# Peptides against a protein of PDB entry 6FRK, part 83

Target 1, 411 residues: chain A of PDB entry 6FRK
Amino acid sequence: NEEVLNAMLKEVCTALLEADVNIKLVKQLRENVKSAIDLEEMASGLNKRKMIQHAVFKELVKLVDPGVKAWTPTKGKQNVIMFVGLQGSGKTTTCSKLAYYYQRKGWKTCLICADTFRAGAFDQLKQNATKARIPFYGSYTEMDPVIIASEGVEKFKNENFEIIIVDTSGRHKQEDSLFEEMLQVANAIQPDNIVYVMDASIGQACEAQAKAFKDKVDVASVIVTKLDGHAKGGGALSAVAATKSPIIFIGTGEHIDDFEPFKTQPFISKLLGMGDIEGLIDKVNELKLDDNEALIEKLKHGQFTLRDMYEQFQNIMKMGPFSQILGMIPGFGTDFMSKGNEQESMARLKKLMTIMDSMNDQELDSTDGAKVFSKQPGRIQRVARGSGVSTRDVQELLTQYTKFAQMVKKM

## One batch from the design tools (peptide; aimed at target 1 L326 M407)

Design b2_p25_8_s3 (made by RFdiffusion4, then SolubleMPNN; from b2_p25_8, 16 letters changed)
Fold by OpenDDE base, seed 3:
Structure b2_p25_8_s3 (fold): chain B 411 residues (1-411), chain A 25 residues (1-25)
Amino acid sequence: as target 1 above (411 residues)
Amino acid sequence: SKVDERVKVFEEILKRIEELRKYLE
């Protein structure tokens, strides 16, 4: 029994190391799992593998729980949130994601760019903020981040903003000067929360990096980014251990909506490759799927209309980032969707939907939509004019529809 | 359970949507 336990623990430890979990944490977890498993209970015919997996899961849950309650903003107050983290961590993008998250929740939210080191930092923030309709502050002329942060915080406090997010410089190679600047900014604006943004893809470097930030500034929250990549997020455990701060959100892609509140159970399930069953159930509950049973039955019978395609596009749009949803399904790896394609794919889907919005019910509900258009080419010209696209764009949509309808008929 | 049926339906929808997406890319 002990040999079997040791062999299974070795496999789990290898998998955790491959998931970028810090070697010290993996060793500690192995000891804790060994101490938590009753060998006598394992002898009684319990599924040894499930028991070990459950023990590992429980210990991983403890590793992501720092025993500290996460900071939450207070409604009707001015909450100053300072972001810290290295350049390339996704910090600036995460500021915009968090701002957008709170704005969608009905918070009066704003962004401050106190990154004076990176050329074009303010333009990038301004572009993101403008797209999301988030108020922003920054300077093209002021080079002192303390001045910009202080002026911006004061401005937005006077305008009764509830969420004031301050993005700071992320310098890679000048750690001491970065940390001094961060400390000066923190002292000047006195943030209610300091958020450390960590890139999950840095793997084993997560602990050392997170510790370096915590040793210089009072990090109270962690956000982990780039969990849509090859990184399984094991570095997040290292960040929690080093900062003693809870993970509050995760970034799961490049889109502004690729941002979710951290949930311990789903995260550990994903880390172990078990999928996010809870998140899948939540998404299934959010979806009014009662209307989709009819669509599935049609697809099973090889029937597929332009309306059915439109409804599938609506489902994609309702579910949000498709990569996240696929990552929730057990056995679907995170690698199914290339990172760069989601925004372009969503824009393409919206364009296709706009073309279909110019179609009539006869065109949408035909089991041979392409034939309807081929028999009366004037329909293509009408739809093209109605949607503001070329006749070629309509033909491309019909070609894609035909290809998919042929696939559905073969299934 | 009603939840298990909904999950199965959702998985089937996602499979079909992913197939569709591969044709759109």
Scores: peptide ipSAE 0.015, ipTM 0.301, DockQ to the pose 0.020
OpenDDE base, seeds 1, 2, 4, 5: peptide ipSAE 0.006, 0.005, 0.006, 0.000; ipTM 0.315, 0.289, 0.310, 0.265; seed 1 fails the geometry check

Design b2_p25_8_s4 (made by RFdiffusion4, then SolubleMPNN; from b2_p25_8, 16 letters changed)
Fold by OpenDDE base, seed 4:
Structure b2_p25_8_s4 (fold): chain B 411 residues (1-411), chain A 25 residues (1-25)
Amino acid sequence: as target 1 above (411 residues)
Amino acid sequence: SRVDERVETMENLLKLIKELEEFLK
């Protein structure tokens, strides 16, 4: 029994090391798991694999919990959030993602570019902010990041902004000059939260990098970036251990929406390759989405019709509050849809379904529904009249369908 | 693996859901 346990623990340790979990943390986890497993209970015919998986999961959950409550912004207050991190960590992109996240939640949010070192930093921030309709501040002429940060924070405080995000200069290496600049900016603006942004793809370097920042600046929160389907994520554990600060968000891609609140359980499940697939499978099974195997198969083949979209809207409506489904999806917080926004969202879904109810089978079942309508504009007018909506409403639906169909083709 | 394909399919479905949410805003 002990030999079997040691063999399984060795496999788990190998998988965690391959997932870029720091060797010290893996060793500690191994000893903690070994100490937590009752070998006598394992002798009684219990599923040894499930027990070990549960013990490993429990210890990983402890590793991502720094024992400190995450800072949260106060509504109706001015919250200054300073970002720190190396160049290439995704810091600037993450500032925009966080700003967009809070703006979508009805926070008065703005961005400040205090990166004077990187040529085009302000242009990049301005481009991202403008695209997301986020107010921004920066300078093309001021070279002192302290002046830019101070002026920007003062401006947005005077304009009663609730979320004031300050992006700082990154460097390619941990240089003392970078840390001095960060301290000067932090002292000038007195941030309510300092967020360290870390790239998950740096692997075993995560601990040393996170520690270097924590030793110089009062990091209170961590955001881990580049947690796409190929990112192993084990560096996140190293960041928490080194900073003693909670992970508050994760970046899951390059798009502004590829950003989610950190959830411990989904993250650990993904790290172990267990996936929320079990929870999603269980929920898909609870939802009696047996008919979704056909959809999943169509999606795998890059096929998506207006009928497929209609059926998905029906499924969403049958499932009840979309917020509950979203709340079960990793990264969608329970607060993502305010209760008031659910009824409006359901009304919008019903409107879209009513538009599609006025479509014919040729329009609904076409693999290129948008092209069917573009070739014969009279179809848009027919559908608009049949559903009692404007031609613009039909065009907006078709535009959205086209975006979905393009995503499905890229899958 | 079959697991990786299911994870990828799920990630893609999540992206689709996010786009639906933006459309429903």
Scores: peptide ipSAE 0.029, ipTM 0.439, DockQ to the pose 0.016
OpenDDE base, seeds 1, 2, 3, 5: peptide ipSAE 0.011, 0.017, 0.021, 0.023; ipTM 0.351, 0.331, 0.378, 0.359; seed 3 fails the geometry check

## One batch from the design tools (peptide; aimed at target 1 L326 F332 T334 D335)

Design b2_p26_1 (made by RFdiffusion4)
Pose (drawn by RFdiffusion4):
Structure b2_p26_1 (pose): chain A 374 residues (1-38, 47-273, 303-411), chain P 26 residues (1-26)
Amino acid sequence: NEEVLNAMLKEVCTALLEADVNIKLVKQLRENVKSAIDNKRKMIQHAVFKELVKLVDPGVKAWTPTKGKQNVIMFVGLQGSGKTTTCSKLAYYYQRKGWKTCLICADTFRAGAFDQLKQNATKARIPFYGSYTEMDPVIIASEGVEKFKNENFEIIIVDTSGRHKQEDSLFEEMLQVANAIQPDNIVYVMDASIGQACEAQAKAFKDKVDVASVIVTKLDGHAKGGGALSAVAATKSPIIFIGTGEHIDDFEPFKTQPFISKLLGQFTLRDMYEQFQNIMKMGPFSQILGMIPGFGTDFMSKGNEQESMARLKKLMTIMDSMNDQELDSTDGAKVFSKQPGRIQRVARGSGVSTRDVQELLTQYTKFAQMVKKM
Amino acid sequence: AEEAAEEAEEALEEAHEALKEAAELA
């Protein structure tokens, strides 16, 4: 049985290693689902599913904008990850939700970058800012957020150039662009086909600049996006959106369950009964109930107080014979009145007859009357 | 303390009456 756990466990470790999941997290997840584990494919895959939900959970809720206030969003990520494409996908998303959205092109390096964001904004009917001539992104971003602030826009999305960590020049310039415009949220856009080099770059981005949200693009293909577990752990940020194509409407919010599945592959007879049950539990205590001075009108009249401390076990063989629909019903007496066929099965395996209930049903009706009176 | 004793007397009176009515019904 120890061999059936390991053959089926190394087959999921290969399923995650092929889904570009970091080898550090696969080796760690393997001995997490091994330590926490101490119709067969369901008792195993349910334990694997709960262990994955533990990893995709960063514990941090997403940054959401406020209507009627200026929200500046700054995009960061590697070269070619889809920042300029996801810039127009997001401005188009909120603009359709009713936000005064605008775009700013703070890329002064990549050829045809302003022309790219200009044509994406021209098509989606979204205001845009940038420059062919301005070579300082701190100047383009500052003079753009200033312009769209004096025009009272609510979503101001600043696009930046691609950068990698070994370039300290572009990492300083990213930190200065973030200090000039002071963004309310910084989004780390990552390609879904990224391999093992993802945790190092995503961590260096978090160190130089404050990353609060992560977007995973190019998920409409064969890439399952296992590199996102390493960006969530590195940036401490949840995934808010995913990209699912080249167009502006190929964009939707991140849901954890489908991504993990792809990555993996009035008084009733019942109340009359419980009140009784507590009066029998408090039943050997009936002599305490006759204590009160001046209240002891009677005590155990006709000896029938002894069987009121004996009927509740026989009535419990009826509850033992009941399932969760009759037991958890608001009116435990209405489930059997409509279907007196349930009065025969309760009588079979519990040894009580269907006759005994007629005298109980009268005793029930009288009890149900005096509680609605209560 | 007297009011808590009166409330405990009233709760025990109601439980006694409920038992007398259950005996009469049986």

Design b2_p26_1_s1 (made by RFdiffusion4, then SolubleMPNN; from b2_p26_1, 17 letters changed)
Fold by OpenDDE base, seed 3:
Structure b2_p26_1_s1 (fold): chain B 411 residues (1-411), chain A 26 residues (1-26)
Amino acid sequence: as target 1 above (411 residues)
Amino acid sequence: KKEEEEKLKEELKKLLELLKKISELL
C-alpha cells in the first residue's frame, strides 16, 4: 500500500512540477498528502486513485488559501488600488481589465498612469481607457510618478470616484530604484489595496519575484495573468505562499473581458488537468444559450445555415478566448491554441462575421447557403462590396461554411 | 435535478465538441 501511494504521489508530483509548481511546495504537499491519507482506509477497497487525487486537491486548495480575507472595495467610498509588478507581467492591461470589470458592475471607476519610465505608457493606457470609456489621468510632461499619482488620486477623489486604479512603472528586472519609486508612490497616495500582478508564464521564478515585491511593498492582493493554454498556473501557488496574499482575479487572455474573479476550486481543477465543467456550465448559463436547443435539434437533423454559423461565432466571441473554453473541458487542456493563434482567430472570426452582416435573410437562412451564392454570383459581389472585402474572401467564407455544413451532416 | 444536470452536461459537451470543430477550422 505504501509503495502504491509513493508511486502515485511521484506521478502527481511530476505533473505539479510540469505545471510550474515550486519544488518546495511540491515536497511539502507530498508530505502533507502522506500524513492525511490513512493507509488503513486505503486497504478497505476504496478507489486509491480517487482518494489520492482528493487529498492532493485538498492540499492544493490550502496552498491557494493564504488564510487572509481578500480586500473588497466599499461602495460609496473612494477606494485607491495601486498596481505593482514587472514590465511584461500584464500590469497595465490588468489595470484596464479591473477598471472595466468594476465599471460594468456599476462602480464609478478611473485609471491613473503613474508609469513615467516606459515611453508611450500613458498613450497605451489612454487608448485602452478610451476604448472602454473609462476616465483616465496621466501626464506627458511630468516625470515624477509620485506627483502624477498624487494629482490623479486627488482629482478623482474630488470627482467622487469609487474605484481609483493607479498603474505604476514596471521594469524588466527587480531594481532597487523601482522598489523605492513604488514605496514613494504608495506613501504619497495611501492605497486601500496594493495589487501585485504576476505573469504565470515565468514558472519557477514566481516565488522569488513575488517575495521581492512583498519584502518592499505591502502587497495585499495578487492578480495572476497569462493563464492561457501555456501557463498551467502553478506559479500562482508560489505567489500566494510568498506574498501571503489572496489571488483576487485572473487574466485569461488579451481582451478586456478576459478577466475573471479568482475561484479556488476551478483553478485547482484546471491545474490538475481535471477541467472546469462547473465554470463551463456557469459560462454557458451566462450566455443564456437557452435558444441552443433549437440549434442542437437542427444539428441533429444535419441542418446548418449561415445564420447558425454566425450565431456559433457570436457564442464563441461571448464565451471569450476559445483556449479558455477548451481548457475547461476535461482532456482538452493541452496546447490546442497557441497564443498567437487566438488574436488572429478572433480577428478572423470578426472578419467572417462582418462579411455575414452584409448578407440578407434569404442567404443567411438558406439550408444550402453556398448554392444560393453559386446560382447567383452577383450576390458574392454585393456582399463583398457591402463588407469592404474581396470576392475571394466571400468565397473563402462560403467554402468554410460548406465544410462546416458537411461536418454537421456527419455528426 | 441530477438527470437534468447530466442531460445539460451532455448537451454542453456536444456543443463544445461542435465549438472545438469550429475552432479547428478557423
Scores: peptide ipSAE 0.024, ipTM 0.439, DockQ to the pose 0.149
OpenDDE base, seeds 1, 2, 4, 5: peptide ipSAE 0.023, 0.022, 0.019, 0.023; ipTM 0.422, 0.434, 0.447, 0.415

Design b2_p26_1_s2 (made by RFdiffusion4, then SolubleMPNN; from b2_p26_1, 17 letters changed)
Fold by OpenDDE base, seed 2:
Structure b2_p26_1_s2 (fold): chain B 411 residues (1-411), chain A 26 residues (1-26)
Amino acid sequence: as target 1 above (411 residues)
Amino acid sequence: EEEEKKKLEEELKKLRELLEELSKLL
């Protein structure tokens, strides 16, 4: 029993180290897991693998939970959010992503560029903000970030903005002048939240970097970027441990929409290669799949209609980007759908739904929809005319439906 | 709770398999 435990813990520790989890945290995890596993319960014939996985999962959840409630903006108030982080961390892009996230939720959001150190910082922010239709402030002439930040915050407070995001200067290395500048900006604008942006791709350097920021400025939140690449995100645990601050969001790609609220359980599941089971649960629950009890019952009986397929397409569309849905399925890497493929897949899905919108209830609710159309070919012509597609497009849909219905019957 | 969690995990597995096959058809 102990040999099996030690072997499995060695594999888990290796996988965590390969995921850029800090060596100290991995050692602590190993000790905590060993103390949490009752060897006597493992003797009782319980699946030792599941028990070890559960213990590892539970201890990883504790490592990513700082025990501090994440700051949340207050509706109808001015919330000043200051961003800090190294150059190349994705800080400026993340400011735009966060602004867009709140704007889409109906918050009056703006951006301030207080990066006077990097040539073209303001142009980059302006480009991103303009593309997203987010109001912005900055200067081409003012070199003091304190002045820019103060004037911008005052301007947007007076205009009753609810989310005021301040991007600051990054550096390539830890420099005392950077930390002094960040402190001066923070003192001038009195931010409600200071967000440290960390690049997940820096691996084992995450702890030292995150600690250096926390030791100089009162970091209250962490955002981890570049989780779409080869970075397995283990550095996020190091950032939480060093900053004692929750991860609030993750960046999952280059686009403004590649940004999501951090969820502990999904992240740990993904880190362990288990996929995002809980984020899939949560998305499934957010979809009010209460109507899915009837679907799940139908699926259990091997019944699948064109309406059931239509509802699944609606659910997939409501789940948001296909890349995020697929990234929740174990074994689907983040790379499985390029954004080009996602838009094309969504367009295909919408086309299929438009064809089904021209079907009648008898066709949609038939447990053998393909046979209804095969018996009366005039239905295919009606649906094709109604949806503005070819009879071939309708036949392709029915062929896809038949493949699905055959899979559901095998489940 | 654990039995409900197992049922939900099985249902999610079925949903994932369906989504996987949906993704192959798209």
Scores: peptide ipSAE 0.011, ipTM 0.321, DockQ to the pose 0.112
OpenDDE base, seeds 1, 3, 4, 5: peptide ipSAE 0.016, 0.010, 0.009, 0.007; ipTM 0.326, 0.317, 0.326, 0.312; seed 1 fails the geometry check

Design b2_p26_1_s3 (made by RFdiffusion4, then SolubleMPNN; from b2_p26_1, 17 letters changed)
Fold by OpenDDE base, seed 1:
Structure b2_p26_1_s3 (fold): chain B 411 residues (1-411), chain A 26 residues (1-26)
Amino acid sequence: as target 1 above (411 residues)
Amino acid sequence: DKKKLEELKKKLKELLELLKKLSELL
């Protein structure tokens, strides 16, 4: 029994290390799981694999809980939220995502750009804020982030804003001058919460980075970014362990809506490859799959048009990264689609949709779209010219459509 | 709830099978 336990724990520990979980945390988890498993209960014919998975799940839940209650904004008060993190962590994008999240919940929300170091930081924040209709403050001429942050916070306090988000300078390296600037800004604006933004894609470097921020700045909350199919999320455990601060939100993509409150149970379930059935249900309900019933019914009748194919490509694009959706299904690991193939596949889909945007209703709604184009070759040339592609690209699309329509007829 | 979950799983499986077949053609 102990040999079987050790073999299964070795497999789980390998999978957690491959998920970018820090080696110290994996060792501690192994010891905690080994101490929590009663070997006598393993003898009683219970599925040993399920018991070990449950024990691992319980210990991972403890590792992501810092034992500290997450800060939450108070309604009708002025809540100042300062963001800190390295350049390229997704900090500026995350400020906009958090502002948009609170705005959609009916909070009076604003953004301040106190990043004077990065050229175009204010233009980027202004662009994101304007797209989301979020009030913003910053300067093109002031170089002191303390002045900008102080003036912006004072302005928005006087205008009775409830959520005041301050984006600070991020540098490429841990520089003492960056931490001094962050401390000066924090002392001037007296934030109610300091949010550390961490890129999950840095893997084993998450612990050292998170520790360096916590040792210099009073981090009270963590946001983990780039959890879009490629970061297995193990860095999140390292951030919690190093900062002793809760994860409050996660960034799951590039869109302003690719931002969700952190949920411990779904996150650990996804990390273990158990899927996220709740998040999958929520995502499927958001997609309004009722429009797919009509398509599924057409497919059962062996009918498939170019419009039906276009609508499916739109649905794929609305779903976001297909790897994320697959990663929500139990038994489909995050590795089922390799990184490079998804962006290339999305670019191919967008190219095919652009070709179909140049088609007319007669071409799109024909149950034999290929025959419509074969009878009148001038249609191929029109579509090619309208979409800026070769006649070969249109013929390749029609060939793919024909293969798919033939496969649907055989279903 | 359980019946809705099974229907949703069925619809999702059908959709994913379609998406997989589409992705294999792309």
Scores: peptide ipSAE 0.024, ipTM 0.461, DockQ to the pose 0.158
OpenDDE base, seeds 2, 3, 4, 5: peptide ipSAE 0.022, 0.023, 0.022, 0.021; ipTM 0.437, 0.465, 0.449, 0.436; seed 3 fails the geometry check

Design b2_p26_1_s4 (made by RFdiffusion4, then SolubleMPNN; from b2_p26_1, 17 letters changed)
Fold by OpenDDE base, seed 3:
Structure b2_p26_1_s4 (fold): chain B 411 residues (1-411), chain A 26 residues (1-26)
Amino acid sequence: as target 1 above (411 residues)
Amino acid sequence: EEEERKKLEKELAELKKLLEEISELL
């Protein structure tokens, strides 16, 4: 029994190390799992593999829980959120994502660019903020980040903003001067929350980096970025351990919507390669897909219409970025959608939906939509003209629909 | 509860398969 436990723990430890989990945390987890497993209960015919997996899962959940309640903004108050983290961590993008998240939740949100070190930082923030219709502040002439941060915070406080996000410089190689600047900004604006942004792709360096930030500034929250890449997010455990601060959000791509509240169980399930079944259930439940019972019933009967396809494209678009949906499906590796394909795939979906918006109810509700168009080719020309596309684009859509309808008939 | 959970797990598996199929066409 102990040999089997040790062999299974060795496999799990290897998988965790391959997931960028820090070697110290993996060793500690191995000891904790060994102490938590009753070898006598394992003798009683329980599935030893499931028991070990459950013990590992439980210990990983404890590693992600710092025992500290996450900071949450107070409605009707002015909440100042300072972002800290290295250049290339996705900090500036994450500021925009967080601002957009709160704006969509009905918070009066704004952005401040206090990154004076990076050329074009303010232009980048301005472009992102303008696209999202988020109010922003920054300077092209002021070089002191303390002045910009202070003026911007004061301006937005006077305008009764509820969420005031301050982006700071991320310098790679001048750690001391970066930390001094961050401390000066923090002292000047007195943030209600300091968010450390960490790139998950830095792997084993996550602990040392997170510790360096926590030792200089009072980091109270962590955001982990680039969980859409090859990084399985094991570095997030190291960041929590080093900062003693909860992960509040994760970044799962480059789009402004590639941002979600951190959930412990889904994250650990994904880290273990179990897929985010719970997060997919939660997203499906959040979509209020009560209307999907009728679709599932039709699919069980091998019926699939162009309307049913349109509704599925709407559901995909409502679930958020397609990379997040795929990354939640067990067995779809993070590699299945290259980063460039997501915006293109969403644009393609929108194009297909625009073509279907030019179809009539007879065409949309036909159980053989392709045959309706094949019998009357003038319909293709009408739809093409109505949607501003080529007749070829309509034929390609009908070909895709036919492929789906054939697949549904095989289910 | 357990029967509803099994129903939801089945519906989710069907939805996942549909999303996989959609992903192959995108």
Scores: peptide ipSAE 0.016, ipTM 0.301, DockQ to the pose 0.115
OpenDDE base, seeds 1, 2, 4, 5: peptide ipSAE 0.000, 0.010, 0.011, 0.011; ipTM 0.265, 0.293, 0.301, 0.293

Design b2_p26_2 (made by RFdiffusion4)
Pose (drawn by RFdiffusion4):
Order: structure tokens, then sequence, then C-alpha cells
Structure b2_p26_2 (pose): chain A 374 residues (1-38, 47-273, 303-411), chain P 26 residues (1-26)
């Protein structure tokens, strides 16, 4: 049985290693689902599913903008990850939700970058800012957020150039662009086909600049996006959106369950009964109930107080005979009145007859009356 | 007699409910 756990466990470790999941997290997840584990494919895959939900959970809720206030969003990520494409996908998303959205092109390096964001904004009917001539992105971002602030826009999305960590020049310039415009949220856009080099770059981005949200693009293809577990752990940020194509409407919010599945592959007879059950539990205590001075009108009249401390176990074989629909019903008497066929199966395996209930149903009707009167 | 027995049973149930409420409050 120890060999059936390991053959089926190394087959999921290969399923995650092929899904570009970091080898550090696969080896760690393997011994987490082994230590926490101490119709067969369901008792195993349910334990694997709960262990994955533990990893995709960063514990941090997403940054959401406020209507009527200026929200500056700054995009960061590697070269070619889809920042300029996801910039228009997001401005188009909020603009359709009713936000005064605008775009700013703070890329002064990449050829045809302003022309790219200009044509994406021209098509989606979204205001845009940038420059062919301005070579300082700190100047383009500052003079753009200033312009769209004096025009009272609510979503101001600043696009930046691609950068990698070994370029300290572009990492300083990213920090200065973030310090000039002071963004309310910084989004780390990552390609879904990224391999093992993802945790190092995503961590260096978190160190130089405050990353609060992560977007995973190019998920409309074969890439399952296992590199996102390493960006969530590195940036401490949740995934808010995913990209699912080249167009502006190929964009939707991140849902954890489908991503993990792809990455993996009035008083009733019942109330009359419980009140009785507590009066039998407090039944050997009936002599304490006759203690009150001037209240002892009677005590155990006709000896029937002894069987009121004996009827509740026989009535419990009826509850033992009951399932969760009758037991958890608001009116435990209405489930059997409509279907007196349930009065015969309660009588069979519990040894009580269907006759005994007629006297009980009368005793029930009287008890149900004096509580609605209570 | 029967009326006296019904009065007794109601008084007993009221005293059992009051003790249940006092127990819950403790």
Amino acid sequence: NEEVLNAMLKEVCTALLEADVNIKLVKQLRENVKSAIDNKRKMIQHAVFKELVKLVDPGVKAWTPTKGKQNVIMFVGLQGSGKTTTCSKLAYYYQRKGWKTCLICADTFRAGAFDQLKQNATKARIPFYGSYTEMDPVIIASEGVEKFKNENFEIIIVDTSGRHKQEDSLFEEMLQVANAIQPDNIVYVMDASIGQACEAQAKAFKDKVDVASVIVTKLDGHAKGGGALSAVAATKSPIIFIGTGEHIDDFEPFKTQPFISKLLGQFTLRDMYEQFQNIMKMGPFSQILGMIPGFGTDFMSKGNEQESMARLKKLMTIMDSMNDQELDSTDGAKVFSKQPGRIQRVARGSGVSTRDVQELLTQYTKFAQMVKKM
Amino acid sequence: EEEEEEEFEEKLLEAAVELLEEHVES
C-alpha cells in the first residue's frame, strides 16, 4: 500500500513538472501531500486537490479600484510578456464596466511601442497618452497622469517597457517611474509558457518595486501556466486576471478552481421530541422539579411520570430509523404526514409498530398546541 | 380531577422550561 501511494504520487509530480511548475514546489508538494495524508481515484485526487488549493492561496485579497477616485495602475513584467496587450485588455474591461479609463505609453525603448498602444486604444475607444519624441518614461508617466488627473479619470493604466533583473539600469528606471507617478497598484504580467526562470525574475521585481497583483497571459494555448505558482509565492500577490488570446476581449478574471483543474488535468413532532429528550436527560431530575415550596401540586401522578422517562428511547429508535431529510426538516411531522410510507420503515427496523404512533400523534398534537401557545 | 391533572402537567412543563432557561443563562 506504500507502493500504490508512491506510483500515483510520482505520476502527479511529473504532471506538474510538465506543467512548468517549479521543481522546488513539486518536491515540496510531494512531501506535503505525503505527510498530510497520514472510487479509489477520488480518495487520492481529492487529497491532491486540497493540497493544490493550499499553494495557489496567497492569503492576500486583490486590490480593487474605487469609483469616484483616481486609481493609477502600473504594469510591470519581462520583455514580450504581454504588457501592452493586457494594458488595453484591462482599460477595455473597466471602460465596459463604466469607468473613465485611459492609457499612458511610458515605453521609450521598444520600436513601434507608442504606435502599438495608440492603435489598441484607437480601436477600443479609450483615451491614450504617450510620445514619439520623449525619451524619459518618468517624464511621459508623470506628465500623463498629471493630464488625466486634471481631466478626472478613475482608471489610469501606465504601460512600461520590458525589463529583466540582470539589467540594473532598467530596474532603477522602473523604480523611478513608480516613484514619480506613485501607482495604487502594480501588476506583474507574466507569460504562461515561462519555465524555471520565473521565480528569480518575479522575486527581483517584488524587491525593486512593490508588486501587488499578477496577470497570466497566453493561457489560451497549450501552456497550463504552472509558472504562476512561483510568481504568487515570489510577489506575494494573487492572480486577478488571465489573458486568453490576442484580441482585446480575450480577457477574464482569475478563478482558482478551473486553473487548478487544468494544471492538474413553530412546533413540530421533532421539536416535541427534543424538548422531551432534554426532559428525560433532566428526567432523573424530576424530584428537583417537585422541590419548590408551594408549587408541588402533585408528583408522579398515576405513576405515568415513570413511562415519560421510558418512551424517549423507543421514540429514539424512530429517530435512529430516520435519515437526515426527516431529522433536519423544519417540520419533522410534515415529512411523514405526506408520506405515511415512511411510518412503515420506521416501524420495521426499530421494532415499534405503526399503532403506537397514533397514541403518540395525539400526544403530539396536544404538545404542538401548547407550544404555539407558548 | 381531570382538570386538576391538566393544570398540574402544564405547571410542571413551565417549571421545566424555566430551569432550562436558567441553565442556559448560567

